# Designs tried in a protein design run: peptides against a protein of PDB entry 6TME. Part 329

Target 1, 324 residues: chain A of PDB entry 6TME
Amino acid sequence: NRLKRAYIALQAWKKAFYSDPFNTAANWVGPDVCSYKGVFCAPALDDPSVLVVAGIDLNHADIAGYLPPELGLLTDVALFHVNSNRFCGVIPKSLSKLTLMYEFDVSNNRFVGPFPTVALSWPSLKFLDIRYNDFEGKLPPEIFDKDLDAIFLNNNRFESTIPETIGKSTASVVTFAHNKFSGCIPKTIGQMKNLNEIVFIGNNLSGCLPNEIGSLNNVTVFDASSNGFVGSLPSTLSGLANVEQMDFSYNKFTGFVTDNICKLPKLSNFTFSYNFFNGEAQSCVPGSSQEKQFDDTSNCLQNRPNQKSAKECLPVVSRPVDCS
Target 2, 324 residues: chain A of PDB entry 6TME as posed
Amino acid sequence: NRLKRAYIALQAWKKAFYSDPFNTAANWVGPDVCSYKGVFCAPALDDPSVLVVAGIDLNHADIFGYLPPELGLLTDVALFHVNSNRFCGVIPKSLSKLTLMYEFDVSNNRFVGPFPTVALSWPSLKFLDIRYNDFEGKLPPEIFDKDLDAIFLNNNRFESTIPETIGKSTASVVTFAHNKFSGCIPKTIGQMKNLNEIVFIGNNLSGCLPNEIGSLNNVTVFDASSNGFVGSLPSTLSGLANVEQMDFSYNKFTGFVTDNICKLPKLSNFTFSYNFFNGEAQSCVPGSSQEKQFDDTSNCLQNRPNQKSAKECLPVVSRPVDCS

## One batch from the design tools (peptide; made by RFdiffusion4, then SolubleMPNN)

Design b2_p30_4_s1
Fold by OpenDDE base, seed 3:
Structure b2_p30_4_s1 (fold): chain B 324 residues (1-324), chain A 30 residues (1-30)
Amino acid sequence: as target 1 above (324 residues)
Amino acid sequence: SLAEALAKEKKEKFEKWIEELKEKIKKRLS
């Protein structure tokens, strides 16, 4: 009996709660699991006459605890939303049995360990949110081979390079922000055909921006701020026909910020502050447009306010990184 | 109660989502 298995799983989970401030699991008593708060039943996919646990939603419950392996008995769950809790430990490998997993949101918890590779086992997964945790180590390249709509990885402890497989991703939104990613942005990034938003904020990324970024025709948000990027902005950025928000602040960029970038047709906000740019086109000057906002603060620009001193600029500007 | 109303609304929304999901999954498996 599927509901019996679900009962076993949910009771095991209740036992794994250290704190339930809102008494969310107070009614988790008895065999009628479909009445449990945050538990949702639906007709089974394979047999509409059979009622199964199809979803879990414990968002914002502030529950402290862990995910026990018995959760693998919830084989019919397609939606698993447990964000904004205090769950700790690792994501159980037993969740590989949840072959119908469609949306997995464990964001804003205290999960640790490596990337939950069990997520790679779910053939129907479309949404993965593991942000605001303590996941660490390398990002598996295979994550981008999956047909995901969104990939939220931000605010973790991921390290190493961004996989070259990123170009295979069909995701519209990908966040890498506030991790420990290093190395260059892969050139394959330009192959992300469905990309609308990508965020690299606050990593240890370095090197030159790949020219292939300019191939991201559908991107509306591109944020690469707070990294170690060097060199000039790629001229191919003129190809970002739909970019609205662009942020390159807090890097080590040099060179000239061109009209071709600042005149992008849908650009509403372009922040390139806290770099070592030594020139900007008139179209890039803050206040030059009512429709566009620019921030050129703390660069090496002449005749602009709030710039770096010559002492700070000269060592960097005199030794520009060649990205050719 | 407000809590009950919210719970009901949430359940209804989820049930609708599941139905849509079932259709999507069924199509993929066919």
Scores: peptide ipSAE 0.392, ipTM 0.757, DockQ to the pose 0.033
Fold by OpenDDE base, seed 5:
Structure b2_p30_4_s1 (fold): chain B 324 residues (1-324), chain A 30 residues (1-30)
Amino acid sequence: as target 1 above (324 residues)
Amino acid sequence: SLAEALAKEKKEKFEKWIEELKEKIKKRLS
C-alpha cells in the first residue's frame, strides 16, 4: 500500500542522514509513518478512504545528509519543505513521480548540480524555493512557462542570461539575486503582468535597462543593484505607479535622474547611489521629501556631498552610453 | 518581504488544514 511505500522512502531517508542534531528522526521507527515528526498524512485525493503522506516539513532541522532516490516513493506528497538544513548532493530525478507537488522548498541547504529539472515535471507546482544553495549552470527557459506564484533562485551559482521566457511568468515574486547571471534584462520582462517583487541584486547583468520595465504596473519592489548596467534610466520608469522600493545602486548608470521617477506616487525608497549620474531633479535630492527616502551618494552630481571625484567621473560621463 | 509572508501564510494554512484533517480522521475512526 501507499503507506508501506512511504515507510520504505522515509527509512531510506533516515539512513541518508549524516547528522540529526535535534533528533528530528528519532521517532521515525515502525510502520506508522503518520506519527513521524515532520511527516503529515491526509486522505488521498483519488480515494478518501486511504491515508497517505501528503506533506513533509523538516524546516530548520539542521539535518546533514542527502535525498535518496527512494523519496520517489512518496507519490502523494504535495508539500515538501526542508529548508534550513544541510542536505547535499542533487535533487533526485525520482521525485518526478511526485505528480501532486504543489510547494517545493529546499532553500538554505547545500544542494549542487544543475537546475533541478525535475521541478519542471510537476504539473501543479505553484511555489519553488531553491535559494541559498549551490545550484549552477543555465536557468531552463521552461521554468517561466510554469504557473508559479513565486520563484526563488537567489544565492546560487546560476550563470548565463536570463531567459526571454521570463515574460510568460505569472509569478508575483521572482528573485535572481546573488548569482552569476549575465547579459541584458530581457525586454519581455514588461509582460510579467502579476509581478510585485523582482530582485536582480549582485549579478553580472549589463547593458541598458529595457524600456519595458515601465510596463510593470503592479511592481512594488524593483532592485537591480550591484550589476553592470549602463546608460540612462528609462523614461518609461514613470509608469511604475505602484513601486515602493527601487534600487539601482552600484551600477554604471549615467545621465539625469528625472522628476518623473522621483515623484512616483507610491515611491518610499529610491536608491541610486554608486553610479555616474551627472544630474538629478530637486525632487530626487535626499531630504527633499518627508515621505520619500533618497540616496544619491557616490555619483557625479554637482553641489552634492559624498560624490565621486572629477577624475573618476570624467571618463565615464564624457562617454555616455546611448540606449536608443 | 511579501515573498516571506506568502510562504509563511501558505505553510500556516497547510499546517492548520492537516491538523483539522487529522482530527476529523480520528473522530471517524473512533
Scores: peptide ipSAE 0.025, ipTM 0.647, DockQ to the pose 0.058
Fold by OpenDDE base, seed 4:
Structure b2_p30_4_s1 (fold): chain B 324 residues (1-324), chain A 30 residues (1-30)
Amino acid sequence: as target 1 above (324 residues)
Amino acid sequence: SLAEALAKEKKEKFEKWIEELKEKIKKRLS
């Protein structure tokens, strides 16, 4: 039966624990898997008379170990939450059998290897959190073909370019922060119709910002800080009618920060420090508004405090990148 | 179509099942 398979899986997992500081699996004894700590049973979706393991929640258990292939026997699991542990190794391919997977959270662990492509096999997946691991390699383009609400990729070792398929994403929140992504932001970004928050912090992204960013009318948070972006800010950023938090700091931007950007109606914080901007509108000056916070530190602005020296500015400002 | 109606019904049933499961998890962990 389904519970017998679950028992086999859970016992195999218990054997795969190297350390269980809180004795989370201490009661993982006997056939009554529904009484196991962190294991949640429900009537099966296909047969309400059958009890199945439908959820796993081991968040914050500090368990060291790995995910054994026998976890593929948990075929009724829709919620898999195991964040803030010390699980290592790779995500088993056998998890492809978990066809009801809805939320997969393995964040804050020690997982390694390429992107867990098994996540692409789950037809009903809505939430994917793999942040704070050691996943590496390229991001598969197919991730953005999924009908996901949230995609958390930050604090990994992902490299290569951001896929052009990003524009197909229905996610409201996407994080790329603290990886090794390179290249330009795809122009297709403007097609992300449900996007509220996107974070690119601390990558190796470069080139000009695409004008299509201005089409993100629902975005409230846009952070592109700590990259290698060049050129001027797109004039189309005036289209960000709902942006509240915007950060372009620690890049190589040049040109003039316009009034149209700084007067965005919902803008609360705009940080453009540590660039090579050579001018700003009065509306962009820190302290010019009570409702908005600005940071213009370490640019090439005239008559502003804490700016770069002429020696630092001249080589960059004299050679502006044309993004047209 | 009938196929679309059936698909919608299955989706709604699944979403309800998920919400009930989430509530169960929340109650047990609270």
Scores: peptide ipSAE 0.470, ipTM 0.891, DockQ to the pose 0.931
Fold by OpenDDE base, seed 1:
Structure b2_p30_4_s1 (fold): chain B 324 residues (1-324), chain A 30 residues (1-30)
Amino acid sequence: as target 1 above (324 residues)
Amino acid sequence: SLAEALAKEKKEKFEKWIEELKEKIKKRLS
């Protein structure tokens, strides 16, 4: 009996709660699991005559606890939303039994350990949100082989390089922000055919930006701020026909910011402050456009306000990194 | 092919099932 298994799982989970400030699980009593707060039942996909637990939504419940292995008994769950809690520990491997998993949101919790590889076992997964946790280690390359619409990884402890498999991703939104990723952005990034938004903010990424970024014709948001990128901006960025928000601030970029970038047709905000740019086109000057906002603060620009001193600029500008 | 058609049908059925579930969740939590 599927509901009996669900009952066992949910009671085990209730027992795993350390704190339930809103008494969310107060009604988690008895066999009628479909009446439980945050538990949602539906006719089973394989048999409409059978009622199953199909969804969990405990968002914003401020529950402290952990995910017990008995949650693997919730084999019909397709939506698992438990964001904004205080769940700790690791994601149970037993969740591999949840073969219908479609949306998995454990964001804004206290989960630890490596990337939850159990997510890779879900064949139908479309949405993965693990942001605002303490996940660590390497990102498995296989994550980008999955047909995900969105991948939220930001505000964790992930390290190492971004996998080259990123180019295989069909995701429209990918966030890497506020991790410990290092190395270069893979050249394969240009193959992300459905990409609309990508955020690299606040990592340890370095090297030159790959020219292949210019192939991201559908990207509307590109934020690479607060990293260690070097060299000039790729001339191929002129290909970003739909970019609206672009941020390269707080890096070590050098060279000239060109008209071809600043005149991008959909560009509304372009921030390239806190770098070592030594020139900019007139179209890049803040205030030059009524439709576009620019920030050129703290570069090595001549005749511009709020620039770095010659003492700060000369050592970097005189030794440009060749990205060719 | 028949196999492709069946696969498509299963996918559509699943997506519909998901949408209905999402709506149920939204309604109950609102």
Scores: peptide ipSAE 0.468, ipTM 0.891, DockQ to the pose 0.925

Design b2_p30_4_s3
Fold by OpenDDE base, seed 2:
Structure b2_p30_4_s3 (fold): chain B 324 residues (1-324), chain A 30 residues (1-30)
Amino acid sequence: as target 1 above (324 residues)
Amino acid sequence: SAAEEEKKKQEEKFEEWIKELKKKIEEKLK
């Protein structure tokens, strides 16, 4: 019965293919779905004597098409990897029936519409990759209530603010890069105890950086470049004991870049170029260390090369934003 | 509780099942 349902689903999906350049679905013929290319069967969790479709891997197949609602018949699928295709349309709500979903990778496709809220219905989801699509609208706060190891949202059309629920996330990696997120980074960010990498690149984020960033003691990568952040760097950034890569470039930061930041013990690269910093400690100067790389280009620094003109600096530096 | 122990056993069984499935996928993709 389960394999018959899987056959119906997979045949409906094959019919939903507009192009299959590598003939990936060429062998998708007949009832033996476990022989289908990219289809993986396993003994069912509830009955080891029953064989079920447990995984789909169609990564890098360049398939054009859509996901039909009949995919909801694949009720035993826990791994769904379909990245680097040309699938379009929306993620079917019928996928809510896939209650074993553990990893969902639809990255590098042409999916559109709002955040796929069906992902919130999966109780066992650990990995969510929806990057490099055309998803739009608000990020649902409930995404961070999920026990996810990784959340990849980058290169979409998401708008509005980052939810305050971010502090509840247990994810080690979170990417917001190349969206249209706006507002401030929530103060709750400091509660992300398992965070190793967070990327905010290329959004419309603004305001001051929250002091609570300094509580991210496990973070190795922190990139906030290409936003509208203002004010001084928080002094609490001295708490980033494991940060290796830090980028604040292409913002509107002001003030002094301190020794406490530039002397972070694991810091290998620190980019703070294209801001309005008016001073830096000697430890922040490019070439001051052999172990650390710094970029101070295009700030308001005295006696440094490649800085902004006094005409560009004066209007900003004379009106520092108070972050208190 | 007995219910908590059973839940934990089911979670462990699921994790093992996922691990075996991942291995099977990786072996076929090589």
Scores: peptide ipSAE 0.571, ipTM 0.929, DockQ to the pose 0.906
Fold by OpenDDE base, seed 4:
Structure b2_p30_4_s3 (fold): chain B 324 residues (1-324), chain A 30 residues (1-30)
Amino acid sequence: as target 1 above (324 residues)
Amino acid sequence: SAAEEEKKKQEEKFEEWIKELKKKIEEKLK
């Protein structure tokens, strides 16, 4: 009986709670699991006459505990939303049995260990949110081979390089922000055909920006701020026909910020502050447009306010990195 | 192919099932 298996799983999970401040699991008593708070039943896909546990939503429950292996008995769960709790430990490998998994949101918890490779086993997964945890180590390249719509990795402890397989991703939103990613952005990034938003904020990324970024025609948000990027901005950025928000602040960029970038047709906000740019087009000057906001603060620009001293600029500007 | 058509049909069925489930969750959270 599928509901009997669900009962075993949910009772094991209740026992794995250390704290339930809102008494969310107070009604998790007896065999009627479909009446449990945060448990959602539906007719089974294979047999509409059979009721199964199809969804879990425990968002914002502030529950402290862990995910027990018995959760692998919830074989009909397609939606698993447990964000904004205090769950700790690792994601159980037994969740590989949840072959209908469509959305997996464990964000804003205290999960640790490597990337939850069990997510790679779910053939129908479209949404993966693991942000605001303590996941560590390398990102598996295979994550980008999946037909995902959204991938949220931000605010973790991920290290190493961004996989070159990123170009295979069908995701519209990908966040890498506030990790420890290093190395260059892969040139394959330009192959992300469905990409709307990508965020690299606050990593240890370095090198030149790849020219292939200019191929991201559907991108509306591109944030590469707070990294170690060097060289000039690629001239191919003029190809970002739909970019609205662009941030390159807090890097080591040099060279000239061109008119072709600042005149992008949908550009609303362009922040390039806290770099070593030594020139900008008039169209890049803050206040030059009513429709666009620019920030050129703390660069090496002439005749602009709030710039770096010549002493700070000269050592960097005199040794430009050639990205060609 | 017949196999491709059946696969598409199963995918559409699954997507509709997910849509109904999402609606059910949203209604209970209100």
Scores: peptide ipSAE 0.593, ipTM 0.930, DockQ to the pose 0.929
Fold by OpenDDE base, seed 3:
Structure b2_p30_4_s3 (fold): chain B 324 residues (1-324), chain A 30 residues (1-30)
Amino acid sequence: as target 1 above (324 residues)
Amino acid sequence: SAAEEEKKKQEEKFEEWIKELKKKIEEKLK
């Protein structure tokens, strides 16, 4: 009986709670698991005459605890939403039995360990949110081989380079922000055909921006702020026909910010502050447009307020990195 | 092919099932 297995799993999970401030699991008593708060039943996909646990939603429950291996008995769960809790430990490998997993949201918890490779075992996964945790180590390249709509990795402890397989991703939204990623952005990034939003904020990324970024025709948000990027902005950024929000602040960029970038047709906000740019086009000047907001603060620009001193600028500007 | 059509049909069935499940979750959380 599938509901009997679900009962075993849910009772094991209740026992794994250290704190339930809102008494979310107070009604988790007896065999009628479909009446449990945050548990959702549906007719089974393979047999409509059989009722199964198909969804879990415990978002914002502030539950402290861990995910026990018995959760692998919830074989019919397709939606698993447990964000904004205090769950700790690792994601159980037993969740590989949840072959219908479609959305997995464990964001804003206290999970630790390497990337949860069990997520790679789910053939139907479309949404992966593991942000605001303590996941560490390398990102598996295989994550981008999956047909995901969104990949949220931000606010973790991931290290190493961004995999070159990123170009295979079909995701519309990808976040890398606030990790420890290093190296260059892969040139394959331009192959992300469905990309709307990509965020690199607050990593250890370096090198030149790849020219292939200009191939991201559907991108509306591109944030590369708070990294170690060098060189000039690629001229191919003029190809970002749909970019609305662009941030390159807090890097080591040099050179001239061109009209072709600042006149992008849908550009609403462009922040390039806290770099070493030595010139900007008139179209890039803050206040030059009512429709566009610019920030040129703390660069090496002449005749602009709040710029770096000549002493700070000269050593960097005189030695521009050639990205060619 | 018949196999491709059946696969597509199963995918559509799954998507509909997910949609109904999402609706049920949303209705209960309101």
Scores: peptide ipSAE 0.550, ipTM 0.924, DockQ to the pose 0.933
Fold by OpenDDE base, seed 1:
Structure b2_p30_4_s3 (fold): chain B 324 residues (1-324), chain A 30 residues (1-30)
Amino acid sequence: as target 1 above (324 residues)
Amino acid sequence: SAAEEEKKKQEEKFEEWIKELKKKIEEKLK
């Protein structure tokens, strides 16, 4: 009986709670698991006459505990939303049995260990949110081979390079922000055909921006701030016909910020502050447009306020990085 | 092919099932 298996799993999970400040699991008593708070039943896909546990939503429950391996008995769960809790430990490998997993949200918890490779085993996964945890190590390249709509990785401890497989991703939103990613952005990024939002904020990324970024015609948000990027902005950025928010601040960029970038048709905010740009087009000057906001603060621009000293600029500007 | 059509039907059924489940979750959490 599927509900009997669910009962075993949910009772094991209740026992794995260290603290339940809102008494969320107070009614987790008896065999009627479909009455449990945060447990959602539906007719099974394979047999509409059979009721199964299809969803779990424990968002914002502030529960402290861990995920026991018995959760692998919840084989009919497609929606697993447990964000904003205090769950710790690792994601159980036994969750590979949840073959219907569609949305997996464990964000805002205290999970540790490597990337939860069990997520790669879910054939129907569309939404992966593991942000605001303590996941570490390398991102598996295979994550981008999956038909995901959204991938939230931000605010973790991920290291190493961004996989070249990123170009295979079908995701509209991908966040890398506030990790320890290093190396260059892969040139394959331009192949992300469905990309709307990509965020690299606050990593150890370096090198030149790939010209292939200009192929991201559907991108509305591109944030590469707070990294170690060098060289000039690619001229191909003029191809970002739908970009609304663009941030390159807090890098080591040099060269000239061109009209072709600042005149992008949907550009609302463009921040390129805290770099080493030595020139900007008139269209890039803050206050030059009523429809666009620019920030050119702390560059090497002539005749602009709040710029770096010549002493700070000269060593960098005199040694331009060739990105060709 | 007939197999491709059946696969598509199963995918549509799954998406509908997910949609209904999401609705149920949203209604109960309000």
Scores: peptide ipSAE 0.576, ipTM 0.926, DockQ to the pose 0.921

